Peptides against a protein of PDB entry 5KEZ. Designs and how they scored, part 176

Target 1, 320 residues: chain A of PDB entry 5KEZ
Amino acid sequence: NVAIYNPFRPWWERYQPVSYKLCTRSGNEDEFRNMVTRCNNVGVRIYVDAVINHMCGNAVSAGTSSTCGSYFNPGSRDFPAVPYSGWDFNDGKCKTGSGDIENYNDATQVRDCRLTGLLDLALEKDYVRSKIAEYMNHLIDIGVAGFRLDASKHMWPGDIKAILDKLHNLNSNWFPAGSKPFIYQEVIDLGGEPIKSSDYFGNGRVTEFKYGAKLGTVIRKWNGEKMSYLKNWGEGWGFVPSDRALVFVDNHDNQRGHGAGGASILTFWDARLYKMAVGFMLAHPYGFTRVMSSYRWPRQFQNGNDVNDWVGPPNNNGVI

## One batch from the design tools (peptide; made by RFdiffusion4, then SolubleMPNN)

Design b2_p21_4_s4 (from b2_p21_4, 13 letters changed)
Fold by OpenDDE base, seed 2:
Structure b2_p21_4_s4 (fold): chain B 320 residues (1-320), chain A 21 residues (1-21)
Amino acid sequence: as target 1 above (320 residues)
Amino acid sequence: SAAAQAQRQQLLEKLKFYAQH
């Protein structure tokens, strides 16, 4: 991915890929392989956060400032380490003036235009699908158990399916023969937009963002909400079917919403309420649960916004 | 980058909107 130095190595640089090399701030491919093996050997499975909708931002400077030193040029859509070129992006397909998503009520824009400047891959192309599948298959062959698909809302479900259909079975050294990778898709569906979580049920589980948002409201006793109302928690609250849901109290994005947005979300900053929420989530039989392991950072609020919301995990001069 | 920050902001705004209703 792109190495960002202003601010200094933010968490979000990981979501701006310039290659599919397994070479990041966390280590090289050999170290990753070693970690996967050690985890699998004790029954801990690894799921990779796969960024396959896009490459880095269109405004990032060209050069070799990346975690593995690969050259890239966002301006010319040149990612030779893949390789991708201008033919592999949706620039000509997106019909907005900016090239970015301008209207989230237009499903075509949401899928074909750039997510806030992130170069949007032409996932309809078999070449692009194959390059992504090769990346994911390499991970599968190493021994990962599945994937979180980042920004799934911004990919056509059929294109995702086409990629998934190219995937290998899981590594038989640790998984039963014929096992398929576990897939959960990040789709932000809080209602009010044409794209629905149900559009993606055919590909795997979907993140249920209503879960943390509503649970936070209830536990905070906002708007007269009561804990007793959680009796029919799950489908009874309009959430996706349990067998399609990946649920969580918070994630890395909405942890950073204090004062600016997503104020209902409970986080470790409110320890007592957070423990209540996580405890309830783990006890209640709805969805596949995910527990967050995070870190504190030096928050600095200016005009209701944390100017340090970019801060990544504890590190030594950028090295984790 | 501005793109990454905007992506996060979009999510946060949506969560805020939902929480208000």
Scores: peptide ipSAE 0.026, ipTM 0.631, DockQ to the pose 0.110; fails the geometry check
Fold by OpenDDE base, seed 4:
Structure b2_p21_4_s4 (fold): chain B 320 residues (1-320), chain A 21 residues (1-21)
Amino acid sequence: as target 1 above (320 residues)
Amino acid sequence: SAAAQAQRQQLLEKLKFYAQH
């Protein structure tokens, strides 16, 4: 991915890929293989956060300022380490003046235009699908158990399916023969937009952002909410079917006071309430549960927003 | 909710700014 130095190596640089090489702030491919092997050997499975909707930001300077040293040129859409070129992006497909998503009530914009300037891959192309599948298959062969698909809301479900149909079975050294990768898709659906979580059920599980948002209100006793109201928690609260849900109390975005769920989201900053929420989540038989492991950072609020929300994990001069 | 959407948009705008500079 792009190496960002202003601010200094933010967490979100990881979501600006320039290649599918396994060289990042976390280590190189050999180190990754080693980790996956060690984890698998003790029954801990690895699920990769796969960024396949886009490459880096359109305004990032061209060069070799990347975690694996690969050259890239956002201006010309050149990513030779893949390789991608101008033919592999939705520049001509997006009809907005800016080239970015301008209206989230327009599903076509949401899927075909750039998410905050991130160069939007033409996932309709078999070439692009194949390059992504190659990347994911490489990870499968290493021994990962599955994937979180980043920004799934911004990809057509059919394009995702086409990629998934190209995937290998899991590595038989650790998984039963014929096992398929576990897929969960990040889709923010709190209602009010045309794109629905149900659009993606055919590809795998979907993040249920209503979970953390609603649980937060209950635990906080907002709006007269009571714990007793959780008796029909899950589908009874309008959430997706349990077998399609990946649930969580917080994620990296809303932990920083942004994204889906708003101020209701509970985090480690409110330790007592957070433990209550996480405990409830783990005890209640709804969805596939995800527990957050995070870190503290020097928060600095200006106008209600943390100006240090970019701060990544503890690191040694950018290396985690 | 409208509030959640607004917050998401604010975050995205910030990220966009940092990505462009």
Scores: peptide ipSAE 0.023, ipTM 0.629, DockQ to the pose 0.074
Fold by OpenDDE base, seed 1:
Order: sequence, then structure tokens, then C-alpha cells
Structure b2_p21_4_s4 (fold): chain B 320 residues (1-320), chain A 21 residues (1-21)
Amino acid sequence: as target 1 above (320 residues)
Amino acid sequence: SAAAQAQRQQLLEKLKFYAQH
């Protein structure tokens, strides 16, 4: 991915790929293989956060400032390490003046335009689909069990399906023959927008963001909410079907949220309430549960905003 | 909701700003 130095190596640089090389601040491919093997050998499965909607930001400087030293040029859409070129992006398909998503009530913009400047891949192209599938199949070969598909809301469900249809069975060294990768898709659907979580049910599970938001409200006793109301927690609360839901109390994004839309989210910063929420989530039979593992950072609030919300995870292998 | 989406967008725009400068 792009190496960002201002601010210094933020968490979000990981979501700005310039290649599909397994060479980041988290480690190299050999180290990753080692981890996957060790985990699989004790029954712990690995699911990769796959960033396949986009490459890096359009305004990032061209050069070799990347975690694996690969050259890239956002201006010319040149990512030779893949390779991608200008033909592999939705620049001509997006019809907004900025090239970015401007209206989230327009599904075509949401899927064909750049997410906050991130170069949007033309997932309609078989070439692009194949490059992504090759990346994912390489991971499957290493022994991963499945994927979180980042920014799935910004991809057409049919394009996702086309990629998934190219995926191999899981590695038979650890999985039964014919096993398919576990897929869950990050779709932020809190209602009120044209794109729905249900659009993606055919591809796998979907993140249920209403879960953490509503649970936080209940645990915080906001708006007269009571724990007793959780009797029909899950589908009874208007959440997606249990067999389609990936649920969580918080994630890396909404952990850094603020204001009305994210204020209900419980995090480790509110330790007692957070443990209550996580405990409830693990105990209640709804959805596939995911527990967040995060880290402390030096929060610095200015006008209600944490100016240090960019701080990345701790690193013990130096600056790479 | 529109409010929730706006919040996410604001965060992403902030991050975009940092990436560009």
C-alpha cells in the first residue's frame, strides 16, 4: 500500500493499495504464510480484509513510496505491479463533476465513482475481476479461510459475484475438499439509501451496522431503551436475517466516529459498557459474531473531534 | 441513515485530506 508520512503511517494507509503484494507493515508474505499455517494448525482460521474496490487516492504522489517499494502513478492510473492502467478504472463511467461520489442516493455514483478520491476499479471488466481473483486465490492457496470484502457497498453485487465465481476451493491441507471461502461484505446500510444489504445476500454474509448502533443505545439506556427489549434481539429489531448477518459492537471505522451517527457505538474506551455489550453479543444467538481487537492511541479532542484518530496500530518491526 | 452516512463521509474526507497534503 501507499506509505503515508503525513500524518505518520496512519491506519488508513492500509486501505490504499498499489499492488496485491503481501508486503506491508504487518509483515511480508513468508511471515504471513507462517502465521496462517500456525493458526490453521490449531484450528484458528484467517479471514483477510480484502480491498478490491479501489486503489490508492488519486492525489497521492507518484513514485515508489509504498510498503513494498512498487512504483505507482495515480495521475495516470498506472499500477504496474498488478498491472493496472487507465483502462482499468471507472473514470469515464463516473459522471460527477469531481469524479467522486457526490450523492449517496444515486446508486450508480456510489458504485462507479471514487470513494473520497480513491481510484475506482472497473470491476465490470473481466481483466480486473481476474486480477482480483488471482490475488484472492493466492491467499486461498496460502490457507486463508475467507474474506471480508471492503467497501462492498461501492461495488455492484454482480461484479462481486463474478469475482467470487473465480475463486478456488480452500486449501485441502486444512479444509475438507470442496470447501468454499467464507465471505462477508462490508455494507453500511442503516436505512434511507437506495443500496440495501439485501442486494448482497447472494454473495455471502453482510455486516449489520445497526447491531452495534442499537446495542450501544440500549446499553447506554438512551431514549428509554431497556435491556428487556432485547428479548427479540436480531431479526425482531429489523436486522438482516441471522444467517446473513456479520455482527460486531464496533469496528475500526466507527470506533473513530463522532457525532449523532456514531455516538452510540461502544468501544474499549468505555470499558465496562463495552464488555457488557460484547458479552451480550457473544451470548445471544444472532448472526456471526466478530470481536474487535484494537489499541490505545493518544486521543486529542479539539472541538469535539479527535485529531489523532489517524494513529495506526503499534509496530515492532521498524518503519517499512 | 443520511446522518450516519454523512458522518462516515466526513471521516473519509478528513482522511482524504491528510492523504493529499
Scores: peptide ipSAE 0.026, ipTM 0.664, DockQ to the pose 0.072
Fold by OpenDDE base, seed 3:
Structure b2_p21_4_s4 (fold): chain B 320 residues (1-320), chain A 21 residues (1-21)
Amino acid sequence: as target 1 above (320 residues)
Amino acid sequence: SAAAQAQRQQLLEKLKFYAQH
């Protein structure tokens, strides 16, 4: 991915890929392979956060400022480490003036235009699908158990399916023969937009963002909410079917909502309430649960916004 | 980057809206 130095190595640089090399601030491919093996050998499975909707931001300077030193040129859409070229992006398909998504009520824009400047891959192309599948299959062959698909809302479900159909079965050294990768898709569906979580049920589970948001309000006793109202928690609250839901109290994005509009989300900053929420989530039979492990950073609020919300995990001069 | 920050902000704004309704 792009190596960002201003601010210094933020967490979000990971979501601006320039190659599919397993070479990041967390380590190299050999170290990753070693980690996956050691984890699998003790029954801990690895699921990779796969960024396959886009490459890095269109405004990032060309050069070799990347975690593996690969050259890239966003301006010319040149990512030779893949390789991608100008033919592999949706620049000509997006009809907005900016090239970015401007209206989330336009499903076509949401899928075909750039997510806040991130270069949008032409996932309709078999070449692009194959490059992504090669990346994911390499991970599968290493021994990962599945994937979180980042920014799934911004990909056509059929394109995702086409990629998934190219995937290998899981590594039989650790998984039963014929096992398929576990897939969950990040889809932010809080209602009010044309794209729905149900559009993606055919590909795997989806993130249920209503879960953490609503649970936060209940635990905080906001708006007259009471714990007793959780008697029909799950589908009864308008959430997706349990067998399609991946649920969580917070994630890396909404964890940074304190003072910035996501105040209902419970995080480790609210330790007692957070423990209550996580405990409830683990106890209640709804969805596939995910527990967050995070870190403290020096929060600095200015006008209600944490100006240090970019801060990545504890590191040694950018290396974890 | 500005793009990444904007992406996060989008999520936060959506959550804000949901929390208010």
Scores: peptide ipSAE 0.020, ipTM 0.567, DockQ to the pose 0.111; fails the geometry check

Design b2_p21_5_s1 (from b2_p21_5, 7 letters changed)
Fold by OpenDDE base, seed 3:
Structure b2_p21_5_s1 (fold): chain B 320 residues (1-320), chain A 21 residues (1-21)
Amino acid sequence: as target 1 above (320 residues)
Amino acid sequence: LKAVPDTRLSNKSTSAWTYEE
């Protein structure tokens, strides 16, 4: 991915890929392989956060400022380490003046335009699908158990399916023969927009962002909410079917007050309430649960916004 | 400083800008 130095190595640089090489601030491919093996050997499975909707931001300077030193040129859509070229992006499909998503009520824009400047891959192309599949299959062959598909809301479900159909079975050294990768898709659906979580049920589980948002409201006792109202928690609250839901109290995005959930989201900053929420989540049968492991950073609020929400995990000059 | 889109994923649903040297 792009190595960002201003601000200094933010967490979100990981979501600006320039190649599918497994060399990042977390380590190199050999170290990753070693980690996966060691984890699998003790029954801990690895799921990769796969960024496949886009490459890096269109405004990032061309060069070799990347975690693996690969050259890239956003301006010319040149990512030779893949390789991608101008033919592999949706620039011609997006009809907005900026080239970015301007209206989230327009499903076509949401899928075909750039997410906040991130170069949008043409996932309709078999070439692009194949490059992504090769990346994911390499990970599968290493021994990962599945994937979080980042920014799934911004990909056509059919394109996702086409990629998934190219995937190998899981590594038989650790998984039963014929096992398929576990797939969950990041889809932010709080209602009110044309894109629905149900559009993605065919590909795997989806993130249920209503879960953390509503649970936070209840635990905080906002708007007269009571714990007793959780009697029909899950589908009774309008959430997706349990067998399609991946649930969580917070994630890295909404932990920072953005994305889905806003101020209702409980985090480790609210330790007592957070423990209550996580405890409830783990005790309740609804959905597939995910527990957040985060870190403290020096929050600095200006005009209601944390200007340091970019701060990544504890590191040594960018290396974890 | 150059104005650039804020590509932080936390702001996926917002229009924000940041600056690079």
Scores: peptide ipSAE 0.024, ipTM 0.614, DockQ to the pose 0.096
Fold by OpenDDE base, seed 5:
Structure b2_p21_5_s1 (fold): chain B 320 residues (1-320), chain A 21 residues (1-21)
Amino acid sequence: as target 1 above (320 residues)
Amino acid sequence: LKAVPDTRLSNKSTSAWTYEE
């Protein structure tokens, strides 16, 4: 991914890829392989956060300022480490003046235009699908158990399906022969927009962002909400079917107060309430549960926003 | 400094930018 130095190595640089090399601030490919092996040997499975909707930001300077030193040029859409070129992006398909998503009520813009300037991959192309599949298959062959698909809302469900259909079975050293990767898709659907979580049920599970948002409101006792209202928690609250839901109290985005759910989201900063929410989630049968493990950072609020929301995990002068 | 997009916001309907040297 790109190496950003202003601010100094933010967490979100990880979501701006320039290659599919397993070479990041967290370690190299050999170290990753070793970790996966050790985890699998004791029954701990690894699921990769796969960023496959886009490459880095359009405005990032060309050069070799990346975690593995790979050259890239966003301006000319050159990513030779893949390789991608100008033919592999949706620049010509997006019809907005800026090239960015301007209207989330237009599903075509949401999927064909750039997400806040991030170069949008042409996932309709078999070449692009194959390059992504090769990346994911390499991980499968290493021994990962599945994937979180980042920014799935911004990909056509059919394109995702086409990629998934190219995937290998899981590594038979640790998984039964014929096992398929576990897939869950990040789709932010709080209602009011044309893209729905149900559009993606055919590809695997989806994130249910209503879960953390509504649970936070209840436990905070906002708007007169009571714990007794949770008697029909799950589908009774308008959530997706349990067998399609990936549920969580918080994630890395909404811990910073700028994601789906807003201020209702409970985090480790609200320790007592957070433990109540996580305990409830783990006790209740609805959905497939995900528990967050994060870190503290020096928050500084200005005009209701944390100016240090960019701060990444503990590191030694940028090296994790 | 050059303005560049960031991925801080989960709901990307709101644009977010940072700067690169």
Scores: peptide ipSAE 0.027, ipTM 0.633, DockQ to the pose 0.119; fails the geometry check
Fold by OpenDDE base, seed 4:
Formats: sequence, structure tokens, C-alpha cells
Structure b2_p21_5_s1 (fold): chain B 320 residues (1-320), chain A 21 residues (1-21)
Amino acid sequence: as target 1 above (320 residues)
Amino acid sequence: LKAVPDTRLSNKSTSAWTYEE
């Protein structure tokens, strides 16, 4: 991915890929293989956060400022380490004036235009699908158990399906023969928009962002809500079917005061209430649970916004 | 309440949402 130095190596640089090389702030491919092996050997499975909707931001300077030193040129859509070129992006498909998503009520814009300037890959192309599949298959062959598909809301479900259909079975050294990768898709569906979580059920599980938002409100006793109202927690609250849901109290975005759910989201900053929420989540059978492991950072609020929400985990000169 | 994109975010892969009446 791109190496960002202003601010200094933010967490979100990971979500701006320039290649599919396994060479990042966390380590190189050999170190990754070693980690996966060690984890698998003790029954800990690895699920990769796969950024496959886009490459880096269109405004990033061309050059070799990347975690693996690969050259890239956002201006010309040149990513030779893949390789991608101008033919592999949705520049001509997006019809907005800016090239970015301007209206989230337009599903076509949401999927064909750039998410906050991130160069949008033409996932309709078999070439692009194959390159992504090669990347994911490489990870599968290493021994990962599955994937979080980043920004799934911004990809056509059929394109995702086409990629998934190209995936190998899991590594038989650790998984039963014929095992398929576990897939969950990041889709923010809080209602009111044309894109629905149900659009993606055919590909795997979906993040249920209503979970953390609603649970936070209840635990905080906002709007007169009570714990007793959780009697029909799950589908009874309008959430997706349990077998399609990945649930969580918070994630890296809404932990920073944004993302999805607003101020209702509970985090480690509210330790007591957070423990209550996480405890409830783990005790309740609804959905596949995800527990957040995070870190403290020096929050600095200006006009209600944390100007240090970019701060990544503890690191040594950018290396984690 | 309507979920709307949080305009405070830039250059990240996940859109943030806030609520408006």
C-alpha cells in the first residue's frame, strides 16, 4: 500500500493498495507465512481484510512511496506491480462530475464511482477479477481461513461472486479437504438507501452495523430503552438473519467517533458499558461475533471531531 | 433519522455515517 507521511503512517494507509504483494508495515511475506502457520497450528485461524474494490487515492503522488517499494502512478492509473492500467478502472463508467460518489441514493454511483477519491477498479472485467482472485488464492494457499471483503457495498454482488467462484479450497494441511474460505462482507446498511445487506447474502455473511448502534443505545439507556427490550434481540429487531450476520460492538471506524452508529457506539473508552455490551454479545446466540482489539491514542477533539483519528497502533518508525 | 455519509472522512476505504433528521 501507499506509505503516507502526512499524517505520519496513519492506519488508513493500509486501505490504499498499490499492489497485492504481501509486504506491509506488519512485515513481509515470509513473516506472514510464519505467522499463519503458527496460528493454524494452535487452532487460531486468520481472516484477511481484503481491499479489492479499489487502489490508492487519485491524489496520491506517483512514485515508489509504498510499503514494498512498488512504483505506482494514480494520475495515469498505472499500477505495474499488479499490473493495472487505465483500462482497469471505472473512470469512464462513473458519470459524476467529480468522479467520486456524490449521491448514496444512486446505487450505480456507489458502486461505479470513487469512494472518497479511491481509484475504483473495474470489477466487471475478467482480467481484474482474475488478478484479485490470484491475490486471494495466494493467501488461501498460505493457509488463511477466509476474508473480510472491504467496501463490499461499493462492489456489485455479481462481481464479488465471480471473484469468489475463482477461489481455491482451503489449505488441506489445516482444513478438511474441500473447505471453502469464510467470507464476510463489509456493508453499511442502516436503512434508507437503495443498497441492502440482503443483496450480498449470496456471497457470504454481512456486517450488521445496526447491532452496535442499537445495543449502544440500549446499554446507555438512551431514549428510554431498557435491557428488557433485548428479549427479541436479533431478527426481532430488524437485523439480518443470524446465519448471515457478523456482529460487533464497535469497529475501527466508529471507535473514532464516525463510521456507522454515531455517538451510540460503545468502545473501550467507555469501559464499563463496553464490557456489558461485549459480554451480552458473546452470550447471545445471534450472529457470528467479532471482538475488537484496539489501542489508545492521544485524542484531540476540535469542533467535536478527533483530529488524531488517523493514529495507528504502536509502531517503530512506522513499522508495526 | 436518516443515515448519511460523514463528510469528515477522506481517503479511506470505508464510508462513515452519521444521522440527520
Scores: peptide ipSAE 0.021, ipTM 0.622, DockQ to the pose 0.172
Fold by OpenDDE base, seed 2:
Structure b2_p21_5_s1 (fold): chain B 320 residues (1-320), chain A 21 residues (1-21)
Amino acid sequence: as target 1 above (320 residues)
Amino acid sequence: LKAVPDTRLSNKSTSAWTYEE
């Protein structure tokens, strides 16, 4: 991914890829292989956060300022380490004046235009699908158990399916023969927009962002909400079917006040209420559960916004 | 100041902008 120095190595640089090489601030490919092997040997499975919707931001300077030293040029859409070129992006397909998503009520813009300036890959093209599949298959062959698909809302479900159809079975050294990778897709659906979580059910599980938002409201006792109202928690509250839901109290985005949930989201900053929420989630049978492991950072609120929301995990001069 | 996309945010529900000199 790109190496950002202003601010100094923010968490979000990881979501701006310039190659599919397994060399980042966290280590190189050999170290990753070693970790996967050690984890698998004790029954801990690895799921990769796969960024496959886009490459880096269009405004990032060209050069070799990346975690693996690979050259890239956002201006010319040149990512030779893949390789991608201008033919592999949706610049010509996006019909907005800016080239960015301007209207989230237009599903075509949401999927064909740039997410906040991030160069949007042409996932309709078999070449692009194959390059992504090669990346994911490399990880599967190393021994990962599955994937979180980042920014799934911004990809056509059919394109995702086409990629998934190219994937290998899981590594038989640790998984039963014929096992398929576990897939869960990040889709923010709180209602009110044309793209729905149900559009993606055919590809795997989907993140249910209503879960953390509503649970936070209840546990905070906002608007007269009571714990007893959780009797029909799950589908009874309008959530997706349990067998399609990936549930969580918070994630890295809404922990910082971004994305879905707003102020209702409970985090480790509210320790007592957070433990109650996580405890309830783990005890209740609805959905597949995910527990957040985060870190403290020096929060500084200005006009209701944390100006330090960019701060990444603890590191030694940029090395994690 | 120039309005530019805020690539810091991974919010997929709204567009976000920041400013640079």
Scores: peptide ipSAE 0.025, ipTM 0.628, DockQ to the pose 0.130

